# Peptides against a protein of PDB entry 3WG5, part 72

Target 1, 218 residues: chain A of PDB entry 3WG5
Amino acid sequence: LAKNIVYVAQIKGQITSYTYDQFDRYITIAEQDNAEAIIIELDTPGGRADAMMNIVQRIQQSKIPVIIYVYPPGASAASAGTYIALGSHLIAMAPGTSIGACRPILGYSQNGSIIEAPPKITNYFIAYIKSLAQESGRNATIAEEFITKDLSLTPEEALKYGVIEVVARDINELLKKSNGMKTKIPVNGRYVTLNFTNVEVRYLAPSFKDKLISYITD
Target 2, 218 residues: chain A of PDB entry 3WG5 as posed
Amino acid sequence: LAKNIVYVAQIKGQITSYTYDQFDRYITIAEQDNAEAIIIELDTPGGRADAMMNIVQRIQQSKIPVIIYVYPPGASAASAGTYIALGSHLIAMAPGTSIGACRPILGYSQNGSIIEAPPAITNYFIAYIKSLAQESGRNATIAEEFITKDLSLTPEEALKYGVIEVVARDINELLKKSNGMKTKIPVNGRYVTLNFTNVEVRYLAPSFKDKLISYITD

## One batch from the design tools (peptide; aimed at target 1 S79 G107)

Design b2_p23_5_s1 (made by RFdiffusion4, then SolubleMPNN; from b2_p23_5, 13 letters changed)
Fold by OpenDDE base, seed 3:
Structure b2_p23_5_s1 (fold): chain B 218 residues (1-218), chain C 218 residues (1-218), chain A 23 residues (1-23)
Amino acid sequence: as target 1 above (218 residues)
Amino acid sequence: as target 1 above (218 residues)
Amino acid sequence: SSSRVGRVEIDFGRSPRELERKK
């Protein structure tokens, strides 16, 4: 019986245009192989709004389920990472990770202080994040509070509040717990029930370019 | 007679956090050597708002005059580059370059279409760019139109409209034409008259890290 | 070198340096 393939790839660091390229490449590979899903192990402090929005759109256009997994312990889906997660087909978090802190900022001043976004920008992203939450059947109130209160949640809290779907220690537990779950957003216009009963896990390595960029940006 | 030093460095590509690091490094070197000025040869299609704002602030905090020079021919100070220029002590452009196109965008959709910024964001940046222009005694109306009309100007037009101070073919002509000009914003709280009569031009090379990042992001 | 006019991008996130200080 041909095993369904689940791809696993890692995306670590700031969300940039390069991060979009990584998402696009990884998802494309998984699409080409008709994978059951791709799991993106995400660890990000945040990043660019544009890149974030593009990534969300790329995920939404995926021909296969994209699972965002905040991993490993100590990782976060902060800011842009939260938006990406909320735009995905399923969110998982490892124990000891975090999600949230989505208040848009214009940047950091030279002294390291945050340049706050004007209310107008904040309101835009409130509407956007709420839309993502609503579309995915996740807690839109908490999504808003990720911005308004700069809220960050533990995996357990995020699960409790209906922000995420799975808390899992590793890929094996993730597959086990998510097996039989429906995607929170459609895949090709249909909600898909995940089937992880007889799957082969394939890890996608960073490209040489990916490694080089990571080495430079770290 | 100890020649005053003028540093020249190149910043090319997208405005990112890395670009801030480049600005910071270059300006710091020039500050440490008590340079008469640093000329940043800028060629950018634009980039991040946060990085842009940080760069502007870094320039404004410079202990020495920072001259933004849109160079070489064919280069642009597009979008974020325009803001940076407007935040600087002097703007020069080479013939065949451009400045403007400052309409903020949230990004590009997957199809390459622009995701327009909501009016609220646009208005914020209108206020910001106008402030930069006003503070520097440059044409705030045109600065606004860089956003509202997505206006781009030639060097000759930009000079004519009072957006920039110098049109110059090369560093030598730039030094010649800008000699005796006052900075458009203060240096350490004072407007400085540029003195390029007996200067040594020193080129700053990109660091190894700079080269590596450029290689990866290009 | 795709001439994508880099428009003013809004950044979301903490500087990497702030994350290092909390470790």
Scores: peptide ipSAE 0.106, ipTM 0.593, DockQ to the pose 0.487
OpenDDE base, seeds 1, 2, 4, 5: peptide ipSAE 0.057, 0.061, 0.043, 0.038; ipTM 0.514, 0.537, 0.447, 0.477; seeds 1, 2, 4, 5 fail the geometry check

Design b2_p23_5_s2 (made by RFdiffusion4, then SolubleMPNN; from b2_p23_5, 13 letters changed)
Fold by OpenDDE base, seed 3:
Structure b2_p23_5_s2 (fold): chain B 218 residues (1-218), chain C 218 residues (1-218), chain A 23 residues (1-23)
Amino acid sequence: as target 1 above (218 residues)
Amino acid sequence: as target 1 above (218 residues)
Amino acid sequence: SSKRFGRVEIDFGRSPKELERKK
C-alpha cells in the first residue's frame, strides 16, 4: 500500500526573513509530494513581526497540514513562535518546552532592558493573536494573556487551556496522538482529518544556506 | 605631530542585530584609540526597529563623534538608516544618494505588498523621529514627513531643508567640509568641534563574522 | 529582494542572551 508521507523539518533560532524562506521551502517540498502533513520542529526565542506574519500567512495558504511541534525538550515557541503555532493546523509540544511570552517589544536597550511597545502596537497584536486563536478554535483569552501578562505556559498547561492539541515526547507519539484529529484551520478551504495509520516519516535536512544562517544566528 | 585618527567603516545592507554588533565594534575600536571621529559609510534599505533604536542609542553613547555618511553614489539611508543618521553627530551624503522613506511597516505580505503599521505605531515613530531631529537641531518637520508622506530626499534637498550637514563626493571632501563643524549632538555631554586639519584616515575592515553575515543577507 | 527590508520592522522576542541566563 502506498505509504502516506509525513515530512519533518527543524526550524531553530530567531524568526527572520530567512526563517520565512525555510518555511516556504519545506512546505513547498511537502506540497509537491502531496504529503499527509509536514511537522515543523520549532525552537525559537521569537523574532521579527513581519517574518512572523508572513510565515503565518504561508502556513494558512499551505496545500497540506502544517503541524508545529515545539521540540526538543528545552525548546520554546516564544513570542513570534507562539503566533506561528496559533496560525498552524495543529500544535504539539514536547514535555519540558514552553509557549507564550508574546508581548510585542520595540527591542532591547543597550543594557539589555526591553523597550516596550507603545499600547497602540500592543493592542494591534492583541487583536491579531486573538484572531489567530479564534480562527483555529483555540483559547483566545489565553492568547491575549500571552501579551497582556506576558504569560508563558508549559505543554500541560497549554493543553489544559486549549491553546495546543497534543503533548508528545517524540515524532512517533505525536503521530499516534494526532492521528484522526481534524486540522484546527482549513486546508484548501476544508478541515482535514489527519491520517497517520500508514505513514513514512521523511526528514528534510536544512539546505547549505539554512545551515550557514543558523551558524551565524546561534 | 601626532596625527589625529579618523576611522572609516562600511555598513551595508539591512539593519539587524548584527548591524548593531558592527556599529558597536567599530565605535569601540575608534573609542579605544581616542579617534577624532568615526565615519560610517552607510548603505541600507532599512531594517528592524529594535536594532535601529539600539544603534541610535549606541551612537549617542559614543565617546567620539560618529559621522554617518550615505555612500557611495547609489546608496541610501532609507527607513531605519534615516533614524540612525538623525541620531548621529553629523550626517553627510554623497551626490546620487537618498535619505528618508521612514514610514514604519509591519512587513511585507507574501505577494510583496506592504503590511501597513497601524496608526498607533506610526505615531510612535513620528514622535521618535521628531525627537531625534529636535535633539540634533535638524528639521523635525521634514523628519515627520519622512513618515507621513514617506518622503525621500536627495542630498541637496536634505541639506537645503536642514536634515543633513554635508554633501561630499568622497572622504577627503567630507573631512574638508566638516572640519570645524560642531557635532549636532553632544559627545560625553559636550558639543565637539571637529578637527580634521591633521588626520590620518584609517579604514576598518569587516570582521570574518561581518563578512559571513553580509554574504548571507545579500 | 532589496525591497523587503526597506522599512522599520517591529521585533518580537527575547534576546538570545536572556534565554542563556535562564539556562
Scores: peptide ipSAE 0.085, ipTM 0.576, DockQ to the pose 0.523; fails the geometry check
OpenDDE base, seeds 1, 2, 4, 5: peptide ipSAE 0.045, 0.043, 0.054, 0.050; ipTM 0.464, 0.477, 0.480, 0.455; seeds 1, 2, 4, 5 fail the geometry check

Design b2_p23_5_s3 (made by RFdiffusion4, then SolubleMPNN; from b2_p23_5, 14 letters changed)
Fold by OpenDDE base, seed 2:
Structure b2_p23_5_s3 (fold): chain B 218 residues (1-218), chain C 218 residues (1-218), chain A 23 residues (1-23)
Amino acid sequence: as target 1 above (218 residues)
Amino acid sequence: as target 1 above (218 residues)
Amino acid sequence: SSSRFGRVELDFGRSPKELERKK
């Protein structure tokens, strides 16, 4: 039986292999405790495609709902963060956050200009991001435009366009608004109706390693 | 006039944006002092494609020869490190090091298995690594096999196959053996004959940030 | 600065775990 427990953890900074380890650790803890869900407070400028794809897969393999919450105000789910969000069971955003800007790049030149990915890579990620949107019943047209137009959206726009499910100021409002919502992707092969009535919220602290990585990536 | 100065710096760990910053900083210092060359002692398991491509570009834009030295014994220029080496003016390896294993991957699954890159990505990097080899007059067939066969070579094999230019136990032997060699790519549009007669060797220490990143990536 | 790497970046790195298995 799922316990009336909701885990909340923060993932901040660049998406790397270490970020995958954080996701894996957090989700595993929540799975072990049969949590009703885990909320990941996400603030990322983006990062590695490989780590991103692994994180998406880890979320999709989760035994419990994984909610991506772009938080706090001023945070973003940029680039890789958008893919992660689109691969999750529910997306929420706080006011003053952003999502999108998903154009694959090969990095930044010495002058700070973007080194664009070749068309083959861009097309691969267009197909990939569209698949994530389609699988989760989200706006695949906008998902494509996150790449083709390098589009970034406000929470209100993202909600309006059917990219995300919730705009919430804090965890309490998120729990309130998402209560009774169905997950956008299956959990263990079934779409789950979230039940956040009388839940205990447990915060998972970042490990020392997590803190150190965050400090360096900022 | 180039001063009789050779800079030596260490870059260890995963290739990331921070690694680019290290390369940029080190090369810039050596350029400012009109060094005869900079030797980068490289030990990397690989890393980000974007950072790698930026590093290659930074090396190719260098006003001085950049020598990649896979060092110390036990080190590797794996994956991204091989691309960086192939993009440089001269490659050296210490005994007991390795080069290659350049297959693009999308990361590691939860079970530790490699998530393979799609054929489009693999083909892109085959073309890219072959271009680096061809531009530097190195073995493009072996460069391709670094991807297609996930090939790793010893220093002796790499030398034999024309992938690298020097096998050397230490900086002194490297300087001795590379003296009089031409750079494999141009410096400021010209192939340079290295002159390491009566040179002052200056070691660049890693910054505090560099040390911290290395500690986390290990 | 976190601002420079806000894009999906391809990684060609091997995991530290794979490097340990080959030793």
Scores: peptide ipSAE 0.043, ipTM 0.463, DockQ to the pose 0.513; fails the geometry check
OpenDDE base, seeds 1, 3, 4, 5: peptide ipSAE 0.038, 0.039, 0.037, 0.042; ipTM 0.447, 0.457, 0.473, 0.448; seeds 1, 3, 4, 5 fail the geometry check

Design b2_p23_5_s4 (made by RFdiffusion4, then SolubleMPNN; from b2_p23_5, 12 letters changed)
Fold by OpenDDE base, seed 3:
Structure b2_p23_5_s4 (fold): chain B 218 residues (1-218), chain C 218 residues (1-218), chain A 23 residues (1-23)
Amino acid sequence: as target 1 above (218 residues)
Amino acid sequence: as target 1 above (218 residues)
Amino acid sequence: RSKRFGRVEIDAGLSPAELERKK
C-alpha cells in the first residue's frame, strides 16, 4: 500500500555530480517508502550539462512521481534547472521565481568571459530540450527559445505558455493544486494521477555530505 | 558464474557530473555482465568535488571491483582524480603518470587566479581524503599531504608510500600484476581476490554522449 | 546507463545575486 507520504527535499546551488547524488538519494528514499511523490525544492543557476542529463534520466527512471518545485521566491530553475524541470513528472513554481536561460556554454575563460558552445553542441541541446518538452507534453517551441533566445520566464508566463503545470506559494498550495493532476511523463510506464489527499509531508534533510558539497559549490 | 571478462573504459578530462555518468554507465555494464572487474583508464586534471564524491560513492557501491588505472604515460589522477583512485578497489599507475595535488579550490577569479577554499572546506576534504585512505588501507598521512602540501607523486613514489598497489605499463601487465591481489575495499561487503586468469579484455567505447561531453569538457 | 555530457555548463551564468538584480 502506498503510504500517504510526500517527501520534500531541497536542492540548491549548481547542478553537479553531487546534485545527481542528491537527486538519487532523495528519490531512492522516497521510492523505498513507496511515497506518493517527492517534491524537490529546486533553486539553481544551472551547472553541468552531464549532471543535468543524468538527473533527468534518474527522474525518468523514478518509481514515484518527482515534482520539481522552483522555490522559494527568488529561486530559479535556470539553465540546467530548466532541463531538469522539463524532464520531471510535474513542474511547479513559486511566485517570484524564474525558469529558462538554457544556452549551453563551454565554461568561463580566464578572464571570466563565457566560452560559447559551438553550434553542434547548441544544436544538440536544442534537440534535447525539445525532446523533453515533447515527451512531457510541454511547449517545445518555448523550450527551444530557452536556448536560442536565452529566454527566461516568470511562473505566470511559464504556466501560460504550457511550460509548467502549477504556480504555488508553498508546499501546501502545491499539494492542493497538483492533487488529481496527471504526471506529464509516465511513472513505471503509466501516467499517474497524483493523490495528495491527507498526505504526511516528510522533509528530507540534506545529509552531512549534502551540506558539505553545497557549501563547497556555493 | 562470473564471466572471465575484464572491462576497460577510458575516462579523460575534467571530473564533472558527466564523469559520474561515465563511471555509472561503465560500472553498470560491467555489473550486468558479472565481469571480474572493470578497469578505468583515468586521465584527469581534477574537477568538481561533488562529482568526485559521487563517483567515489558509486565505486564503493559497485558489485564488481573497480580498478583505477592512471593511463597512458603522461596522464594524471590529479586533484579529484586522486580521491577517486583512493576510493577504488585497486589503484594502478603507468610509468610517467602522476597522482596528487588535491588542495580544494573554489574556482578561478576573473583574472584567472585561484580562489582559495576557506579552512572549513579544506579541513573537510582533509578528513575525507584521510578516510578514503584509511578505509582502503592506504597511506593516510600522504593522502593528507596531497592537500596540505599539494603533494604530487610519481607511480614509484606512490607505490613506495603505500598510496597505490600497482605500477604497470599496459593493461596486460596490470592484469598480470594485480592477479591474486585483494581489493583494498570490500565488494558487496567482502574483500575480493582478483582473478585475471584467462580473462577476455573488453573495451567499452565512449557512447556518443560520452564523446560529446568529453568534447564539450575538453 | 548512458555516459553523459561533461564540460557543457548549462549555467545561466547568473549568480543568485545577478538574478535578483534583473527583477
Scores: peptide ipSAE 0.044, ipTM 0.257, DockQ to the pose 0.075; fails the geometry check
OpenDDE base, seeds 1, 2, 4, 5: peptide ipSAE 0.039, 0.043, 0.042, 0.042; ipTM 0.251, 0.465, 0.460, 0.563; seeds 1, 2, 4, 5 fail the geometry check

Design b2_p23_6 (made by RFdiffusion4)
Pose (drawn by RFdiffusion4):
Structure b2_p23_6 (pose): chain A 218 residues (1-218), chain B 218 residues (1-218), chain P 23 residues (1-23)
Amino acid sequence: as target 2 above (218 residues)
Amino acid sequence: as target 2 above (218 residues)
Amino acid sequence: SRAIDHTIGISFSSNAASTAITS
């Protein structure tokens, strides 16, 4: 009961309705165990807007800070993952990862051709991504460009431009660097200082169902 | 005189990429065997827009008539399934089935809440559903109300209002009543008269991949 | 009555620049 606990979970692949269930399951475990924070190792090339919005909402309502960590090296928080990142308490990127490219699309034709959205829906997601950035004090100008210019960024660029808070190789380095940082959004109405000194790290294994479903969608 | 071959397939659940694959697989089989028609027993609560548009496109390119049959009793062709029906050569409904209810939403939230669709998406789908109805000679005024009023119809109401062509209890009654009917859209440029005199019915089983995906869904 | 899913399923995509970065 007198411990400092950080949960670490993994989320890989397309952001879907099942991805929401994962976020909710992991975050719920951390909340019920009074965790100082949960670190989500995120690698997503794309996903659905509705599941992305539900995840952002679940993060906003989280009783503990949610740290989105673009990991491992070569991972991306592209498309839906970018919004999830902008909608969270703190963003960390591992070396060689990517963030951005969030243009909303109606989807993919028989060809694999891109089915663009009406111009106005592009404006809707611009307003939504600007809102997430401003609510978290992040660079909304660059965030808008994730859509309008299909802008993508490396870790160092994302840090310089004020989109993320940490560049870290691993969980330990992430804890060291983010220790003492304020969350970019509140936890239950209050901006919180992260206390990662003398912390117990607990890894949450993805379930059989997680790995299987992810593989199938792949 | 001649022996006419009719294929029958079942398509159930949410409309997704796997559903497009089912439509493509079943239709290709019927085309290669020079079938008179393929009948799809459709039961769907809704699904994704891109897959629905890809299915409508696949049906437009079909070298043989595609008859959408809302079957069994209790089934519906709601939301995305309505567009598939309106985009097909002939629509049949079994007693106690439903069609319509197509108001687009960005999706569902955590607590029963619904994420509203911006007006541009709504107007986009109004134009699209009116277009499918106009191209097939079905009631465009009523088709719009599937969206603007979330209108849903019984089979008897759907026939009366000119949205569908046939009300049938089974495959036997469907072939009997639809024999001699012209298709509502062309097959390769010409509107085909359906010949169901001297008919061999062939049922297509769902594949292993079909069954697995749906068991996981159940 | 039945639950009817009206979700259109808007999606997002990655790009070549992101692929280059991760490569």

Design b2_p23_6_s1 (made by RFdiffusion4, then SolubleMPNN; from b2_p23_6, 18 letters changed)
Fold by OpenDDE base, seed 1:
Structure b2_p23_6_s1 (fold): chain B 218 residues (1-218), chain C 218 residues (1-218), chain A 23 residues (1-23)
Amino acid sequence: as target 1 above (218 residues)
Amino acid sequence: as target 1 above (218 residues)
Amino acid sequence: SKFVNRDVGLRFTTSEKTEAIRK
């Protein structure tokens, strides 16, 4: 029987192989407790494409709904963060946050300039991001423009364009607004209607290692 | 404009990181040529779970339909191969082939006995395989039993139970039977109706490296 | 960090976990 518990965890900083470990750890804890959902408070400037894709896969394999919440105000789900959001069961944003800017790159030169990815790579990620959007019933056209135009959106714009599902100021408002919503992708093969009536909120603290890595990658 | 070309490639042997490279190479070639589809003739006894999951992701990100064809007669999509099939746009099997036996393991002991995976890992892959089946509109109950009962099916059984879409003796019959079918998962965010009218079949030869690895892993 | 660390579209690093699917 699903427990009326919602887990909340934070993931901040660059998307790396270690970030995958964080997602896996947090989702696994929530799965083991048969939680109603897990909310990941996400703040990221982007990171590694490989790690991002692994994270998306881990989310999609979750036994419980994974809600990406771009939080707190001032945070972003930039680049890799946008992909992760689009791969999730529900996206929320706090006012004053941003999403988008998804153009793949090869890296940064010594002068801080971007080394552009070849068209082949760009096209790959265009197809990928569009697939995520479409599978989740979100705006695939805008998803493409996250790459082709390096588009970034406010929460209000993202909601308006059908990129995200919820704008919420805090966890309580998020739970209220998302209650009764259907997940945008299946959970264990089924679209789940979220039930946040009488839920207990449990916060998952970052491990010491999580804190250390976050500090280094900021 | 989609070219009326269908690519056919072979992937044989253990699923490894190198097998991922094969899938990626073959799919990329077909994508670049804007092919109607690619058919992967698959024969595998299984392999690495990580590589398998990466392959599934690569298939799902394909810009064109990827058809897994368990071929030739006597071949199998065993273990990892089943996951890959369930993650694809269409599954076909030749008569005399098999699919299933998906129980995860940690490895083999020196005496050849299986080292069983802990329940946590088994449960993870149960959820994963069920998600693949459900997302593709295939039989999730049977997919679970591929693990829990180590179930293996004939093509006829697999078709009957709604695990696969086509039983075909050869590529020509496959093209004929699959013509007009809808993909079981989206292609670039859309379910595609396959059009195999007046198609040119192009075979992708394995690279020298592919041949070498196949030989070593057999 | 001032710079949006955009996604590096490099080749997938397959972290070989000891976990295998049955042969």
Scores: peptide ipSAE 0.030, ipTM 0.228, DockQ to the pose 0.169
OpenDDE base, seeds 2, 3, 4, 5: peptide ipSAE 0.040, 0.147, 0.036, 0.038; ipTM 0.296, 0.365, 0.290, 0.307; seeds 2, 3, 4, 5 fail the geometry check

Design b2_p23_6_s2 (made by RFdiffusion4, then SolubleMPNN; from b2_p23_6, 16 letters changed)
Fold by OpenDDE base, seed 2:
Structure b2_p23_6_s2 (fold): chain B 218 residues (1-218), chain C 218 residues (1-218), chain A 23 residues (1-23)
Amino acid sequence: as target 1 above (218 residues)
Amino acid sequence: as target 1 above (218 residues)
Amino acid sequence: MRFIDRDVGLEFTTSEKTAAIRA
């Protein structure tokens, strides 16, 4: 029997291999407690593509719904963050946040200029992001434009265009609005209707390791 | 300091969501003990694509080298097993095993006939398997032919064509031959030279849950 | 048994993931 528990955890900063460890830890805890869902408050400018893909897969493998919540106001799910969101069971955004700008790059030059990815890589990620959108019943055309036009959207735009499912100011509003929604991807092979009636919200704190890594990568 | 420990675990049967749990458990144990590597003895006829992709990602996220060893003689890394192998840090095969036959299917009809996957899906997995091969410095042309020709190879052929790295009769020979080899994909962002000098081999047993699931799926 | 592909609408293209790729 699923416990009436919803976990909330924060992931902030660049998407790295350490970010994967955070996702894995958080989701694992929530799975072990048979939570109704975990909400990941996401604030990222992007990061490593490999880590991103691993995170997406970890989310997809989750035994419970993983909700990506671009939060707080002023946060972004930029680049890698968008892919992660599109790979999740539900996307929410707080007012004043953004999503998109997904064009892959090789990195930054010493002068701060972007080193463009080869067309082959760009095309790969176009296909990848479209796939994530399609699988989750989200707007694949906009997902493609996140790359081809480096498009960024407001929460209202993202909702309107069918990129995300919820605009919410806080966790309580998110739970209220998402209650009764179906996951956009299956959980263990089935689309799950979210049940956030009479739930206990539990916040997961970052581990010392998580804090240390965040400190080193900032 | 990495302990001079090499874990060995067996994964046999169809690739399912439960197989992912096995991979995750085994690799996690090996990671926690800071093992030099984990060798997964793989014998599979294939399985679910989603589970396969999750397993590949779990391997790629491993903090230690994951060696796929198609073992024992008579075993196969068929279909999903090939993808998993190609996603790993090193592939070994025992004499008398096989790898390949990677063409995706939707399933089997009641009469036992294969239901072909749509071209879109087939093309997706062609791209995917080629990506795995390319990323790991393995023969991407042969990887493609695993799908387009449903090609299966012997260990000797697979070695010759640069699909795998080692042909070994047993764990001891595998350790001996792979000692000093570089991983074909990075471990935590770096290609690691395998050090199997003075290692303790530890075998991981399947959990009761693993056994039960295997029993139900066989 | 052959690989049962679930209609995962995910299109992966054959691009080499280099550790250097950022998204």
Scores: peptide ipSAE 0.048, ipTM 0.247, DockQ to the pose 0.087; fails the geometry check
OpenDDE base, seeds 1, 3, 4, 5: peptide ipSAE 0.038, 0.028, 0.020, 0.023; ipTM 0.283, 0.286, 0.248, 0.209; seeds 1, 3, 4, 5 fail the geometry check

Design b2_p23_6_s3 (made by RFdiffusion4, then SolubleMPNN; from b2_p23_6, 14 letters changed)
Fold by OpenDDE base, seed 1:
Structure b2_p23_6_s3 (fold): chain B 218 residues (1-218), chain C 218 residues (1-218), chain A 23 residues (1-23)
Amino acid sequence: as target 1 above (218 residues)
Amino acid sequence: as target 1 above (218 residues)
Amino acid sequence: SRFIDRTVGLRFTTSEKTREITA
């Protein structure tokens, strides 16, 4: 029987317009092959708001389940990464990773101090992140606190508080634990039950462009 | 029996004079075909006050119901978008979207800080937004707070507080839920009961001009 | 790690013409 395909791809570094291109490319490949899902191994300190929002939209428009996996140990889904995760069909974290710290800022001053976003912008993103959490049936109170308190969580805390769905050490454990789970948001208007029995795992390599961009933005 | 037609069109990006042209074109097409309604999928961070006010007037002068649908997930009806929504015949939001943050500003300083509008301008828009809410039978107190507190809401909150009428995942759910609802403002002097039984959905594509403008204003 | 917002043009900008209406 034709093995269900699961794609795995890596997104690392700052969230930019180039990161959107990576998400779009990876998801498109997986869609074209009618994959059971794509797992995005995410490691980001955050980045641009516009790019983040576009990425969330692209994930939500995916024809297949997009699983955000904060990986490897030591990785983070910080700031923009948390929004992306909350906008996805399933969130997994490896032990030794983190999620949260989502307060929007305008930038850094010459002395490295944060220039805070005005209340208008902060309140917008509070509503936005709460909406993502509510849509996905995740903890909206904690999502708000990611901004208001700049809260950061361990995988175990995030699981306990109902922010994420899986803690897994590696791709194999992730597939095993998430098998039979329903997506937290719809795929083409339907909640999908993940089927990871007898899957073929295919790794997507970064393009030359992806590598170059990661180098420039790091 | 000739199927009632419902048009669907997208408005994305900043609210400008070009956005007015898009609204006008889309509504005009739907009017010419005597459509049951037009649904505008709206995703905007806001924009110009003058353009916003013109768009509101154009919606209110429509010969057919104009439904503002904050879509897709991750979209917003922020600032000017909220005014537009409040000026429409029906507001829907997809899960994962937001509405609000309506305080008028003069612009941004070199450091990215907001240059606040003077009290006279702020008070004008408080009165304006309250008027839109009152006219449409929506929550005028919350509408005011969109300015005074720069409040932003999730779809569920907005529904709960009586700011919007429908939460829907997609066009099909929107049509199903809004079927039999009365418009919140008159159409040609009459409140219309929406009839979305056995409708044909027609998607309006952006013109070349619309695409170019969106590209320039993004 | 903080979310740098350069591009959310969350502007509701009053035009000069709108100022004249409020003048």
Scores: peptide ipSAE 0.028, ipTM 0.269, DockQ to the pose 0.082
OpenDDE base, seeds 2, 3, 4, 5: peptide ipSAE 0.092, 0.102, 0.100, 0.093; ipTM 0.341, 0.342, 0.350, 0.350; seeds 2, 3, 4, 5 fail the geometry check

